# Designs tried in a protein design run: peptides against a protein of PDB entry 7UQJ. Part 237

Target 1, 160 residues: chain A of PDB entry 7UQJ
Amino acid sequence: PELYQNFNITPPRGVLFHGPPGTGKTLMARALAASCSSDERKITFFMRKGADILSKWVGEAERQLRLLFEEAKKHQPSIIFFDEIDGLAPVRSSKQEQIHASIVSTLLALMDGMDNRGQVIVIGATNRPDAVDPALRRPGRFDREFYFPLPDVKARFKIL

## One batch from the design tools (peptide; made by RFdiffusion4, then SolubleMPNN)

Design b2_p23_5_s1 (from b2_p23_5, 17 letters changed)
Fold by OpenDDE base, seed 4:
Structure b2_p23_5_s1 (fold): chain B 160 residues (1-160), chain C 160 residues (1-160), chain D 160 residues (1-160), chain A 23 residues (1-23)
Amino acid sequence: as target 1 above (160 residues)
Amino acid sequence: as target 1 above (160 residues)
Amino acid sequence: as target 1 above (160 residues)
Amino acid sequence: EEEKRKLEELEKERAKKLEEALK
């Protein structure tokens, strides 16, 4: 947060956290939200899972994504965290591919429609960055990526 | 495991990590595995998701659970981590309830069948401890519970 | 990074990440560096270990710290990450206490000498915040602290 | 000690790969 202010860097609209399961991606997103909140300026933290977008929002996923981005904009400063964003990728059924393509296209449009002046950060977490649609990883979307390596078991050994 | 061996403490058969999403439950389980591993004694870490047990192992979930526990016993000292263990709970369809009941009954039997002399720890993580079958939370199963609070946003706020 | 820009928050000169081993402090620092880097504006990430400052830089640690801060200033925007910053604390030998006092005094002076307009962030990570010299934790230095809890110390206590 | 060295090298390589992936 502060790093970008000092650097006069245009904040990326989206950040991709990627790395093996249990490397703390979700914890990091919450930690960032907490670190950027002050008593005077609370950040609103919205969390969704990629699989929940497909399964819980069947037939309304696009609408619920739009509502999420509108609510995040209304309650800015805000963070939208998509956990398991690779779970937006359909399993190979042609019907699920079409549903996925519609949801991903909606997310792309919502990220593209975010004004760079908006106080909304989007964080995506994945265990499989290569399973995230390359279109989501383009400049102006999830254009910053953070690798969360497994803490090397031996590195932890030196810390014990 | 090593901590319990060093202290001559009978390791609990199962530990439930519960708390809001992104509190670091999965990270902790991996941290425990790494902290209990020595150069002389590496802990084998097995990870499964509750939802994957239902969806990927359709018709063989019980067999795959048995194989998982056998493999964990073969590679002891070991940790079996069930992420989102509440995802073993079926949604309200009678057919899914029967499938769930069979999987949960198999997990119960596997946890009950673990000899206290085994160097296998089972860790379940959930965001909804009340959605975990109460039978799994009985003594000799997930009989130790660990609450992962959200790092008090206010505590971090006072540190900002 | 973006969050602080959007929030018009004056960046702290120093941030202390503290918490038990394997809580993701080093991972967080690297993730922050990555999030702040864009294709147009790369953040230079400098990493040093506290123990390495004492052992590898024997007799020149103060000079190497000065050079590090100069290089970070030259290559700004930059992050200086001190992993295991508590490792600057000497073990009980009187000779190591004097060496530590000199190194810590140099680090204090370097952090105090950073202009708030500089695009250099200093991140210290420790497993023992109480072993970090209180002078480093004063306003204008490591004046923001982030606790990386072990997911449930009470959880670990019942796992014992 | 050699395994510690290999791990420090692997962490350095991972750190370098992370720096390169951040480049």
Scores: peptide ipSAE 0.000, ipTM 0.365, DockQ to the pose 0.054
Fold by OpenDDE base, seed 5:
Structure b2_p23_5_s1 (fold): chain B 160 residues (1-160), chain C 160 residues (1-160), chain D 160 residues (1-160), chain A 23 residues (1-23)
Amino acid sequence: as target 1 above (160 residues)
Amino acid sequence: as target 1 above (160 residues)
Amino acid sequence: as target 1 above (160 residues)
Amino acid sequence: EEEKRKLEELEKERAKKLEEALK
């Protein structure tokens, strides 16, 4: 899609920002959205927290996800940013499987249903990439991952 | 203290980062920690979420705060970063006053008890500065506030 | 290419980070470098200050730029981060035009000479985007610009 | 409040510029 062409990037449907908390994942996502916007082309940025969707919309999380993707499509070019996506789509653990399974399944379907020509980018941010359902990390979903390291000495040594 | 001198900053005991979610509050706190860190002087960065302290340490939150400040003092120069500090110290609302009041009182006492010569900086991040107990925003506590705007309304209008 | 693919970003030849001093431009550049680095793929990060190149390498700045780009190419995938790039490539002002013109011309040529398939990203950081030569801000150079706002001037004045 | 607003503008611009650089 054109958003990605403007970045000369092959559009992944989704981008996973992962790394320790406070490494700027959310800022970067916001920054990406603002950057993708020109005077000629405004990007619509939708931010949601995974845990907020679960807690505020218990039983409506699927509908809220659908509405979010529809609104993003309506206002394309758009970025959907899921902060703390590991809170929305935790790895399917047996103990809370049904509620999480339906939400994950809805998110998977929404990401799979994105027309590759659509100007909707999905960014998921997590502090725990291993806590994100592997199904979301497959090609055509969050198939591109960005590590946000701590500005750690290792980053500094790799930066020196 | 020297951390602040390296930034030409007068040490606030506490700094409140506030602004919309995903404006880079946590990144900036980490950024500050990393930038203050030299090879000669490593900054120890302690990150806690306010809601996590309340939820994980029900009945021990005061003790955990004390331990956190003691550990930060032991590993000075240090930054204590409270993400979502509005979750730890919500404005004293009558309905949950006692549990929050004790935690807030402990945090206030810990911030007041910081020797101004100590190399411990406290950064609180919130999306809701008005949801932070005003007692925490007084001089000698989070007396310095940083607004983290959304990427400019122009960029956000380019994002919107 | 692949650096950018790992970011789902198309290689701009250059990215301009601009915003007030201490707005985490350098940290973000560092965080980006570290984030692009996987265990399988280490990113080499070259940091230079524009003023340092001018002051330390008076008369050799062009050669140092060439060597920097060659080294970055040799160690690709690489990020070249120019901190204070406005010190290296000030807007062509009549009074110091010749020395700056040659350095700017060299930097332009180096950025133009980057094979779009090269895995070298150039990040320029400036506090003064309007002090950067407009030729550097053209397509194929620093054609993407990122604003780094201060954490609130009050809080940053309280950090200054 | 004005310095808060200036930071808000600056963080807004920072995020905007970070957005623009990741473009």
Scores: peptide ipSAE 0.007, ipTM 0.403, DockQ to the pose 0.065; fails the geometry check
Fold by OpenDDE base, seed 1:
Parts: structure tokens; sequence; C-alpha cells
Structure b2_p23_5_s1 (fold): chain B 160 residues (1-160), chain C 160 residues (1-160), chain D 160 residues (1-160), chain A 23 residues (1-23)
């Protein structure tokens, strides 16, 4: 409730931060976590790299995702930040499909199973939103997207 | 001159941005590049990952660094941003010494050879400043360091 | 000198960070503080909330501001960070004018009285820059501003 | 476009001001 009141967000199950590398996606996720943390109410920030979950836990990635979501629920209010989420849930391409399909299915189920009363926000960051499985970008998952343009583009506009 | 007038800096040959991942090092570097860019005066922002230069150009990394600095000089005012610079110039450890020694020596020579009147700034970003060769952190190289603490730490240090 | 040599700023008496809550203003202020701190040279970071100075020290706010600036000078290089500075120096509105006028006048005098050789930076953060007394935003005070847009806004604008 | 422009303007000012504060 309050995390979502402070964000004024109808609780997105997930927020996708996308944009070129070094546009501050991870900084923003951490800044959000810190800004919502008070002395009385610490937000627990869980950070994982998509590629690390896949590479470190071949065959256990699904279990590690479940544990991560349980830990986030236990430490609510919490933010789960997936950095480089395109590495965790790439668009289904034929040669690596089975491992990714199970991980994606697990992540979908975990996002779908988040009790809307839980103070858990999932933030995915990617440089390539189109490389993220569209199933993750549907309503009730990463249904809010946030494009982080290059500062160069952002910065050109005020000198005019 | 003007990049250093716009930064007002006695031109450091390099600035080291260090701190935990997702603290906005790359965002800041890009924001600096963008802020120095006007419609009349575009700063060219060159971004390279340290690991990519090492992995893509085994045996050509020195040449690629020279070309990068020449291109930055040609497109002045410019910023060269090395993301994950600890991957390009790790502290000399016995087993990988020769390749890294040549790359470090080249980067040192390029930073030392920058004409102080040139409008080229070098920004290195790392999560591990102590993993960067100390020779790069000496005066006239990455002699300015910028620590990017975690937002959580930033938020926590108010309470203490 | 050296904070301003390391920044190479003609010392701004103050920097105003403005933008919506949770955009990383406080995060950035602390990042700057930490970034300027080395093992050899610790920057002392003084943080105050504008509302706290007003509410805790009715009739002593001027004295507390003087003490804060003296302490920051004593512990130079230092950063004074005023969080929610719009709570300290609101735009003059008729009924609360006298108390705020004295506080604003004191803060102006303290910022004006900073020896340009002092290694003290003042950072004000606000969600409402237009609610800050314009006298504080003049040259030689908070003459540099920084807008921190919502990631949401940053991020929404490329999908259109 | 206009809001994008304003936002990009605001980040430029932020970056310029940050550059100035890093001066």
Amino acid sequence: as target 1 above (160 residues)
Amino acid sequence: as target 1 above (160 residues)
Amino acid sequence: as target 1 above (160 residues)
Amino acid sequence: EEEKRKLEELEKERAKKLEEALK
C-alpha cells in the first residue's frame, strides 16, 4: 500500500526501465529504493543481473527466482531490480528455447502470483526492450515501461 | 579550453568515477557530455567498455586505444568514457601480465600525451577503483576520483 | 580552493537540485560528497532539512544556520546539503513573512559571506524550485540549478 | 514531442548545471 501510495502507482507488478547503456536505469531504481526508505521503513533492495541468474544457476534459475521473490516478500517493502533483464528472458530463439522458456514461465508465474497487497516492486532494466520476451511486457507484469534516453538527447533540448 | 572553461577545471587528463554498480556513473558521464553540448557546440561522447576492448581486440587493443584518442581529438570537444575500466587496466597480477601491461602502458602514454589545450576529457568508470592499475590513478591521469555511493548508503548516512 | 580546484568551479555559493521527489537529488548530493572524499581528504557532509531548521529552532534558526556554516568552514572541505530547502526559504507570503525573511536574510548573508577560498559547497534540494525565494537563486547564491526529472517522465517520452 | 523536448531540456540543464557543479 504505502510504497504504492508514495509512488502513487496502481501497483505495477513490474516496471521496465529501458534505454541505452549508462542512462541511469540502475541508479534510478536504487534512488527510488532509497527515497522510499525512511528510518522507520527501510525498503529492501534486491539486485540481480539477468545473465548471472542464467549462468550461475543452470537448472536452478527457477528455484533461485522463487527464493528471490520469497525473500523480497519477507523483507517487504522491497524492490527487486533485474539489471540486464534481456539476459534473463530473451525473446524465444530456437537454439536456447527450453532453458529460457522455463525461466520465463517461472518469472511470469512469480509476477502473476504477487499479491497486489504486497509491497514488492519489480524493476527490470534493459538496453533492448525488444529483446525481452513480450509475455513479460503484458499487463500485470512489466506493464509500465520507462525509456531512459541518452543525456545527449536530453541535454540538447535546454540550450534551445 | 572551453570544455575546461565550461567545467572550469584545471584540465585533469582523466576523472575516475567509482562506486557500486548502478550508482549512476555512466549516467553522470553522459549527462556531463550532454550538458557541455550546445546547438553550436556538440561534445562528442565516446563510450567503450574496458572488457570489450580487451576481448574484441586481443593484440590490437593498443591500436584501438590510439585510434579512439585520435578520434576524440578530431571530434573535440569530446569525452572518452571507459565503462568498467578495471576490465581494461586491472592491477598487474602475474598470470595475465603481458597483455595488460601493454594496454596500460598505451593508455598511460595516451593520457600523458594529451595536449593540455585539447578539449578531451577521459572518464573512467569502475565498481572497483582498487582494481585499476595505480599508474592510471596518478597525477596527470585519472587524478580526480568521484565516488558514487549506493543510494541506500546515501540515504543511510543521514541517520548517522 | 581544492574542492573548487577539483571541481575547478569559480565557487558557486550554492547549487539547487530540483525535481520531483524520488528523482535522486539527495542521492546525487551525497554522491558528490563521497566523490570528493578520498582516503586522504574527507569531505564533511552536513545535511539539514529545511522544515526541521524552521520547526525545531523557532527564533534560533538564524543562529543554527550560522553555527552550521561555521562548522562547515571548520570541517572544510565540506558540503552543506539542505534537503527540502523550499521549507526553509519559501517564497515570501504575507502571514509568515517576518520569520522567513530573517532566515532567508541570514542564509543570503552566509552564502554571500563565504570566502571564495573556502572549500564549502552548499547544495539545496527541492521538489519546487519556484517555491524557493528568488533571492537565493541569484548569482553568488544558488546560482546553479539542477533539474531531476522523474524517470517516469524521462522514460515515457520516447515511446511517443 | 513538446514534452520530450521539455524533458530533454531539463536534463540538459541538469547536466549543464552538473558540469558547472563539477567545475
Scores: peptide ipSAE 0.000, ipTM 0.395, DockQ to the pose 0.050; fails the geometry check

Design b2_p23_5_s1 (from b2_p23_5, 17 letters changed)
Fold by OpenDDE base, seed 3:
Formats: structure tokens, C-alpha cells, sequence
Structure b2_p23_5_s1 (fold): chain B 160 residues (1-160), chain C 160 residues (1-160), chain D 160 residues (1-160), chain A 23 residues (1-23)
């Protein structure tokens, strides 16, 4: 919240960085953390890759998400960055993956339970915003979306 | 200003992103603008290249800087990003460049005249912080510096 | 080469961006492509994911790599970016994967066969540089390594 | 710290070199 409060922006609890691979999503999240860190007030940057949460923490993913959010709260101000969040939170409409549904539900609950006064920002990065569960893209969650166009497109949009 | 207030940091009027090219300075500035933009409150991102201000606006550079700052104020919250600011604001100690001295003086005055309550952040990006006029690096101007090391420096330092 | 020629740097045929996930490796590569692109001279950016080359081009991966390098040469100046290159070119010392050995051998040959006068840069990104075949990390290949630390470390080192 | 500084310098130089190589 604090990161966003200063802009008189209703601080999104979550920000979705989306765009083609290598458009800078992860670097951005990271350098936001860096730019908001001072000597006096360091932002703690937590990074997780969506696929890693699924693969490394099979059956423990929900617990690891909870621990991550608690650790982020403990180390406020903080940024939680989910790289490749489409790997963590695929669209639920695929009938088969009950396991993904639990992880998504946990992430939803953690984002919903985030105190708006807390100094925790969640950033999700994806190359496929449409592959992210629409429930995560709702107000109070990843309710701010930032398209990371290709740099040539960025350059063109800079020119425009 | 506001970007920094929430961290109990005396909000720098300006932030200097420095480091080797390609370290993500420009991208960072853009995505600070992005991350601070909401659907409800978009941050207006103004980008200028230092060399472009000199080359495109020969004799009008001071006026263009003034217009840029007024436009940024008008479209608050806003970020003014000077890419390659060392091209705009070379160190004054070089005897020959009277023209550069005027532009630097204008930028100094604009940064000094910025209301700390205003929602305008100035970001300068350079590959050569020592080529930037030291007057721009003083408190109330580009008084926060963010080194964008090469990825290697950044991270061999993680191992050490 | 022209990109590299101007700086009396022995132009690496390849640059290895390594570091934890989301350190901005892919961003960097794209930002490099963008920063080197002018209106007059656009850099063509080719991106491939290591795992995609293996999975999408089973039995054709070597051919696709050859085509990629020829296409990059045709569209000079160009950047070939291999994201997750550890997925493409795992360390050969693992006894089991004859298939990987052929792809690695093809990539080695393509990098070795790259005319140093050609305006093609190869960037590999990995989270695990030690998982990349050491043969790819030799002079004339990915002979420049750029680690990408976490921004908390970058921020800490910017602070330091 | 000195090795760190030398490493930073070497990498600033490599970065400058990469910048320069990317211009």
C-alpha cells in the first residue's frame, strides 16, 4: 500500500505486469523495489516463479504462499513478485487441475486478506494475461495491469 | 515527490538512475510510471532524451524544458524521465559549452521550483553519473541516486 | 559487430545473462535491442525459449537453430536472445541425454561459425549458469557473462 | 571491499563495454 499511497492512487494490492517475454516485467518489479528502497528504508523483495511454486512445493504450495505473505508482512515495506504467474495461477476453467485450484484459492485469499495499510505490494508477471485466472485480475487483487510491450513497440509508443 | 513520501523518505524531487547502458534505467522509469498508474489514476509519463533536447530544440531547449515541467504539473501525477541526462546536463566545468550551461540552469531552476507537494517525479538516467552536472545531484534535485550495475556486478555482490 | 566495434571491445559473439529468476535478464536483452534500435537502424530481436526449442522442435531443433541464425544474419543488426538457455544447452556431462548433445553441438557450431564482422549478438539468459554447458561459456561463444542479482542486493549495493 | 570495488570497476568497464557494444 505505501508504495502506491503516495500517488493518491488507491493502492492496488496487486499489479499485473504482462507482455511478451523479455519486455522487462521482472526487471521492473525488481527495480521498483530498488528505487523505493533507501538507506533508511529498504524494501524487501520476495521473488517466486510460478512454475517453481508448483514444482518445488507440490502439496506445500499453499503453505509456502502463506509463509511468503507472512514473511513479506514481517519485512515491510515489501514487494512480492510472482514471475510467470500464469504458471502458478492458470485459468480455473481447465477441468482437470484441482491442485491448481487450491493454489489459486490460497493466493486469492492472501490478496483479499492483505491489509490495505500494509506495506506489501504484490506484482505478478506474465506473458499471457489471458492465461491468468480472472479472479486474480479483480479489484483488490491484481487490479492494476501494466502492459510491457516489446521495446520497439515501447519505442513507437514513446514516439506516439 | 509522492513516490518517495510513503517510505518516510524525504521525497527527492529527482532520482538519478545511473549505470551502464541496458541496465534497465529507462525501463525502470517507465514501469515506475506504470506501477504507480491505476485505471483510476494514471501517471503521465513524459520521456525526453538528453541528446534530443539539445539536437531537436537548439535555442528552444530551455523553453521546451519549461513546457515539459508545466505539462507534467498539469497532468499530475506525472513522471518526467530524462534518458541520457548526461547529454542534457553535462558537467559545467567544461569551459566551452555556454549553451549547455543555460539548459542546465533551466533544469536546476525547474527542479528547485518544483513544489514538494506536487505529484511530479523527475527521473534522470545516465550511463555516466560523473558526466552529470554536480549541481543536479544536490538535495532537492537528483538527490537520490540509483546505480543500475551490470547484472553481474549487481549479483556477484550477492555471492560475496 | 558494429554494435561492438565502436568500443574497441572484442565483441563477444555471445553474452550470458545469468542470475536468479526475474532479475531482468530478458528485459535487459530487449532493452538492449531497443536502445540500439534507432529510427534509421532497427535491431531485429529474435527470442527463443530454451525449453520451447526442445519441446516444439523435437527432432528439428538443430534445423530451427540454423534457421534462426540465418534469419538473424539476414536481418542484421540483430539480437538472438535465448531465454532459459539452460533448458536448451544443459551440461553435457549428464550421461543420458544424447539428444541434448546434438542441440548443444549445433549451437556451438553456429556461434563458432558466426562472422565476427556480422551484426548478430547472441544473448543467453539462465537462472543457473552452472547448468549451462561449459563449452558455451568459452571464448568466441558466451564469453561475456552478466549476472543479474536480486534488486534487494542491487538496492543494497546502490546504497553502499 | 577492495576486491568488491575492483569487481565493480571491472564490471562498470564491462558494462561500458557492453553499452558501447550495444550502441
Amino acid sequence: as target 1 above (160 residues)
Amino acid sequence: as target 1 above (160 residues)
Amino acid sequence: as target 1 above (160 residues)
Amino acid sequence: EEEKRKLEELEKERAKKLEEALK
Scores: peptide ipSAE 0.000, ipTM 0.235, DockQ to the pose 0.080; fails the geometry check

Design b2_p23_5_s2 (from b2_p23_5, 13 letters changed)
Fold by OpenDDE base, seed 5:
Structure b2_p23_5_s2 (fold): chain B 160 residues (1-160), chain C 160 residues (1-160), chain D 160 residues (1-160), chain A 23 residues (1-23)
Amino acid sequence: as target 1 above (160 residues)
Amino acid sequence: as target 1 above (160 residues)
Amino acid sequence: as target 1 above (160 residues)
Amino acid sequence: AEEEKEREELEEERARQREKALE
């Protein structure tokens, strides 16, 4: 957040970390949070699981997202880390439940409504980038993406 | 910088971050800078765009590079981040203007002349690693490279 | 370490950084260490080369590993960085020397015996993930992996 | 086996995409 402002770079509003399970997306997001936190400038780190936002707050997921972004703004500079963001924002399909569509729409609006891109960074992590709504991956949202590749498949076949 | 010295590792003089646009190269470079900065040891972060060094300082690009490296050395521990470094150091071609050749030669000399590799780290970011002079990618220069992969092209086709 | 505890995430016990030579695995590991170090919470970083543990301590490699993990625990929060971990823990083969098997077994036991996963993180770096014992890549050990991709092979062929 | 196949297909597709993104 402030790092980017001090260096006159507008950070992406969102960064998508994607790659197979166990590739360290969550670790990297936390390492980035720690790296951006100094004693002079404590970054507030907010962690949420996408599926947990849906499951813990039946009928309040949109409100919980708003509160999360408000809290992140209040405690700026902040990082919001959505682990398993594909659980929160599944790809828009003709079979998508209206509930999921409203949550995705809320997240889109929250990311678009971030005036001070330098104060709040959103990091989404997913094992399934293709299961993330393409609208979230557009400029001004999760417009930067890090792939966390698997170890060589040949190495996996030796693990099994 | 000091992190590497304290751990008795000579850092690479340069690290190349490369990958398609929007893959977070600039974000990662800044996150690394923040991560290497502690309250006891503030890292000075210098950001330059490759094309900006060429365009803003007609006939002074070499001097501006020297000043940048001197300033980085003066304020060590330091990170020099060249965003769009392919704009500064295009691949040597038979058609390369002598001006570009002199700038590349200056950057090569500056990276080679870094006595205290632990105090100044150079990070170059490019969308086009193939457009970076191969000489810059040799040991003692940008001898470490991070690829920032695209999101899944299938996901891109759904974005478009 | 403490970052993950503060955020109520159990870090992986181990993270494997793998990719071709010069891809910045060591750099990233140190950047992660720096990022997790604040003035309030200095992370102790331990660096070892896999081959150095074997070669410098003939017949004491297992003891040196135990001492390393004890020292890391004593100075927690800590990061243990094994550079060239494939030199320490080669893939189990029918031709594997009993000495290598005992060292791998010791490392497995040490990683499994880490009670406070939040206080000590183990980072292994290798150019050859396929040369790392598959048992080390299982959950509770090096269960997260970052691939450090080469620059474009076409770019490398222009460097050579 | 299906998750492994889907991961292999996803990796092959990602490998092809890396090749295409590097071209």
Scores: peptide ipSAE 0.000, ipTM 0.192, DockQ to the pose 0.295
Fold by OpenDDE base, seed 4:
Structure b2_p23_5_s2 (fold): chain B 160 residues (1-160), chain C 160 residues (1-160), chain D 160 residues (1-160), chain A 23 residues (1-23)
Amino acid sequence: as target 1 above (160 residues)
Amino acid sequence: as target 1 above (160 residues)
Amino acid sequence: as target 1 above (160 residues)
Amino acid sequence: AEEEKEREELEEERARQREKALE
């Protein structure tokens, strides 16, 4: 947040958190949400899991994504956090590929339709950045990426 | 392991990490693994996801659990981390309930069969502790539970 | 970074990450650096350890701090991360107190001398926020503080 | 289990290489 203000950087619409499991991606997203909330200015934090978008929203995933972005816009300033966003990637069934393609296309359109003047940030977390559709990683979408390394063994020793 | 050795505390066989999504459960498990690793004494960290036990190990989940515990014992001191352990809970299909019951019964037997003299710790993480089979939460299994609260809104506000 | 731009929050000059060992403070700082880096706009990440400032820079610590801030300004946008910043606190030798006082006074002056329009962020991490000189925690310095809780004390007590 | 461990080790090695590229 502050880093981009100081840098006169146009905030990307989306941020990708990537790194091995248990590196604190979800914790970071919540900490960022918390760090942007003041007593005067509460940030609304929305969370969805990539696998839940496919499994819980069977046949309505696109609609639920649209509703999520509308709700985030109504409750701005807001953060939309997609945990395990690579879970939108289908298992190799042709039917699941079609479902995935529709959902991803909807998410692309929603991110492209975000007014950069809007106070909505999208954070995606993944353990497999290469499994995230490259179209989601283009400028104006998840165009900024945070690597969460495993704490190195030496850094681990200092944590001890 | 090392923490308990240094304190002359009999290590619990299992620890349940529970709390809302993104409270750092997985990060803590990795940090504990790191904290118990010295240059002289490396801890072997095993990780499995509850949903993967059901989905990836179809028909062999019980065998793979046995192999995991054997491998952890061979590589002691070790930590077995089950992320999303509530993902072993079936959806309400009778067939999935039977599959779950077999897997859970195997995990129960493996935890009960752990010699407390062994340097193997089992950590289970869940967002829904009430969805974890109560039998897993009995003494000698996941008998210690860690609540991961959302960082308090006030603590979050100081971060802003 | 982006969150503060969208929120029209004046970025603090310094952020203090505090919390017990292994809570991901250093990991968070690196993740923040990574998120602020794009292919088009690389952030220069400088890292120093508080104990290294005293031990490696004997008699030149103040000069090395000045050079660090100058280098960070030259390579802006940049992040200066001080890991274990409480390690600037002397052990109770009178000679170490004098050395610490000089180094801390230099760091204070450097942070006060930062133009808020500059693209340099300072992050300090500590396990002991109360061991950090209160002067460093004043407005215009490390005026924002991030608590990295360990999982709840009740949680911790069950790990014990 | 070995493939997952090798994958974690390979990801750790890639992480170390990326960290060295940031130094």
Scores: peptide ipSAE 0.000, ipTM 0.292, DockQ to the pose 0.040
Fold by OpenDDE base, seed 3:
Structure b2_p23_5_s2 (fold): chain B 160 residues (1-160), chain C 160 residues (1-160), chain D 160 residues (1-160), chain A 23 residues (1-23)
Amino acid sequence: as target 1 above (160 residues)
Amino acid sequence: as target 1 above (160 residues)
Amino acid sequence: as target 1 above (160 residues)
Amino acid sequence: AEEEKEREELEEERARQREKALE
């Protein structure tokens, strides 16, 4: 709440950063974490990759997601950043589809279970917003979407 | 105001992002625009280049600045991002100095004329903060400065 | 050469961007590509992930790396960006270690074979510089390293 | 319109990168 209430922005439970690779989605998420962080009020930044949720957390992905959200709640105010959230999308195997569906269901439940009074923000980053499960993009989840355009060739010249 | 008031930060009329090129100044400005934007409360992001203000707006730069600020006020909450604001600095000609001084004076007046209750934030980005007119860096204007360090000063000298 | 010669900087054959995830490594690489790109002189940006080199190029990774470097040479000036170059690091299997060693050897040879007069820059990004093969970090390869710090908490708090 | 054009340019750049990866 306070993290976003102080912005007079209806706190998104989740924000989807989407755009071409290297448009600064991950940088932005970290930027938000640091910018909302003061010496007095540090924001804890948690980062996970979508592909790591599937591959590194095999068989325990749901538990690890729960633990992540609990830890984020414990360390409020906090940001959970899922980089490459489209990497939660199944590789084309029925078994992976089931595992994916279970992990996505757990993430949905965790996002739905976030008290709007919680100082936890979830940011998902993807290069392929259409590869993100539509259920994750619904109100109360990643219900806010940010397109990271390729900073126009001109806008990048300004960043460098 | 609300964009920054809610941070318990005296709302800057302007924020100067400075640091070497490639440190993410433009990205951060876009980031702020995006992060402060919700489905319910979209922040309008206006981007202009300092060099474009001089070159593209030749003879009408002051009018275009006024229109930009009026449009930003109309579309509150909004961010006006001046990338390469040091590009408003004259190239070494007395005639360009006069034109520059006029444009800078207009920008000063526009920033001074912003109601502190207005939901308009002005962000200037520069690679050369010392090339930014000191009048722009005074309280009530770009009175907050953000150094975007080179990811380690030594880190940049190896890329460039 | 000219891409970097004009900066009076000894052109790196390779640059390692390292730092915590989301510090803008990928963004910076793209920003470099864009900033060195003018309307008259477009830089071609090639992006590959370290994990994709191992997983998508299974059995042909060496050939695909050669083709990538040839294409980059053909489209000079160019940047080859290897995101997650630590993903070339073997998963814990002796067979994967051999495959990894072969791919890394090919990349080493390709970087060694780059004429310093070529307008090809190789950028590797990693979150774990210590997981990058030391042979890749030697002079004539990724011999320039850029730490992307988490931009200090303070630098961001002023942005929000 | 600008976002749509940026998306089209992006899809074209991705398409060019895909074509070049297929070549």
Scores: peptide ipSAE 0.000, ipTM 0.216, DockQ to the pose 0.054

Design b2_p23_5_s2 (from b2_p23_5, 13 letters changed)
Fold by OpenDDE base, seed 1:
Structure b2_p23_5_s2 (fold): chain B 160 residues (1-160), chain C 160 residues (1-160), chain D 160 residues (1-160), chain A 23 residues (1-23)
Amino acid sequence: as target 1 above (160 residues)
Amino acid sequence: as target 1 above (160 residues)
Amino acid sequence: as target 1 above (160 residues)
Amino acid sequence: AEEEKEREELEEERARQREKALE
């Protein structure tokens, strides 16, 4: 929120951090959360893992998502970080069809229902951006993507 | 500090993080600061932007640098992170000659005046290591350089 | 390797990166690998996930570890990074006892068998340092631990 | 399953510690 307010930029509703494992997506999300926090303005950081919402909350995943977004709104400015979001919102054409369709639909509705005046930022991290439902990657949702490229071993060889 | 104490290594006075924009220099500095902090031992992280010291503190930049190093010493173990240090310490041959010469001289003196027993680490981040005054890159100052390559997309795919 | 050679320090055989998910352990390991690489001296970075060695190489995990260490030795200076090492080397007292005991024993032997003149560094990353077999945390193995705390929002608040 | 649960519990505890550090 503040990061974008200080920039006079409308904060994205969602930011997709994508790139190989260990490129620091989760670190950067945490680092952004903490860098957007000040002594005066505490940013509440909510972290969820995509697979955990599916496995832990069988039949309640939609409710848990709603509660998460409500809690984030209550504690704004806030960041919701979905780690491994490809586990939460697999491509709609994948065989795990029915349970995922409702959850994805709920997440879409929650992101769409975010009042742009709300100081809630959603960050999704994935190793597989192509495994994320394309509907989540549309404007007003995860409409900004940050690629976290492996620090190339070759490019590092040039500097030591 | 702890990083180097646990290693039985004399901490460098300064570490230069260099590499293209967005390679995570600032993130890494923050991550190192955080990783050197424990519940028992909080590392105080001081962050300054090179251009901000020049622009915000016209005529007081030297004093602000002194105060920063004093505060870092007071709150040791500590890290001073200069983001965009090339903005603070441009090459002496650049047209902004007179004001920068005093600031660079002050920073050199502060780094040289660091008691090696002090648990203060200085990290400078730059996109342009060649734009940093070579005097800062000498032994006892920013004598260690870490390259943050553009994390090559291709190298990433082979590791995933 | 070079980082420690340039410091006249015996490189640790192993470094344990531990801390909360998304504190940048994997990022830091990659960032150390690349920062230890030069144009002249290419550091080969080997990455493995602990659970993948167990799941993909059922009955061959020990052989795969041997091959990994041989390949790392062949391509020295090198870094072996085990992401989620707690998945490879769970505490010996866990009920998955027999298969893990051989793998842990092999990893111990490989770390112990590292000629200290070898320019191979092993980095293990875990979210659960207490879930790693204590035998791996002994001197001559993962004898150095780096805590990756959550970048404390309070510590960041003082910097922003 | 137990390791995953311990990971979840540790992630939750770390999430709680983060929230508490935010507080």
Scores: peptide ipSAE 0.000, ipTM 0.232, DockQ to the pose 0.054; fails the geometry check

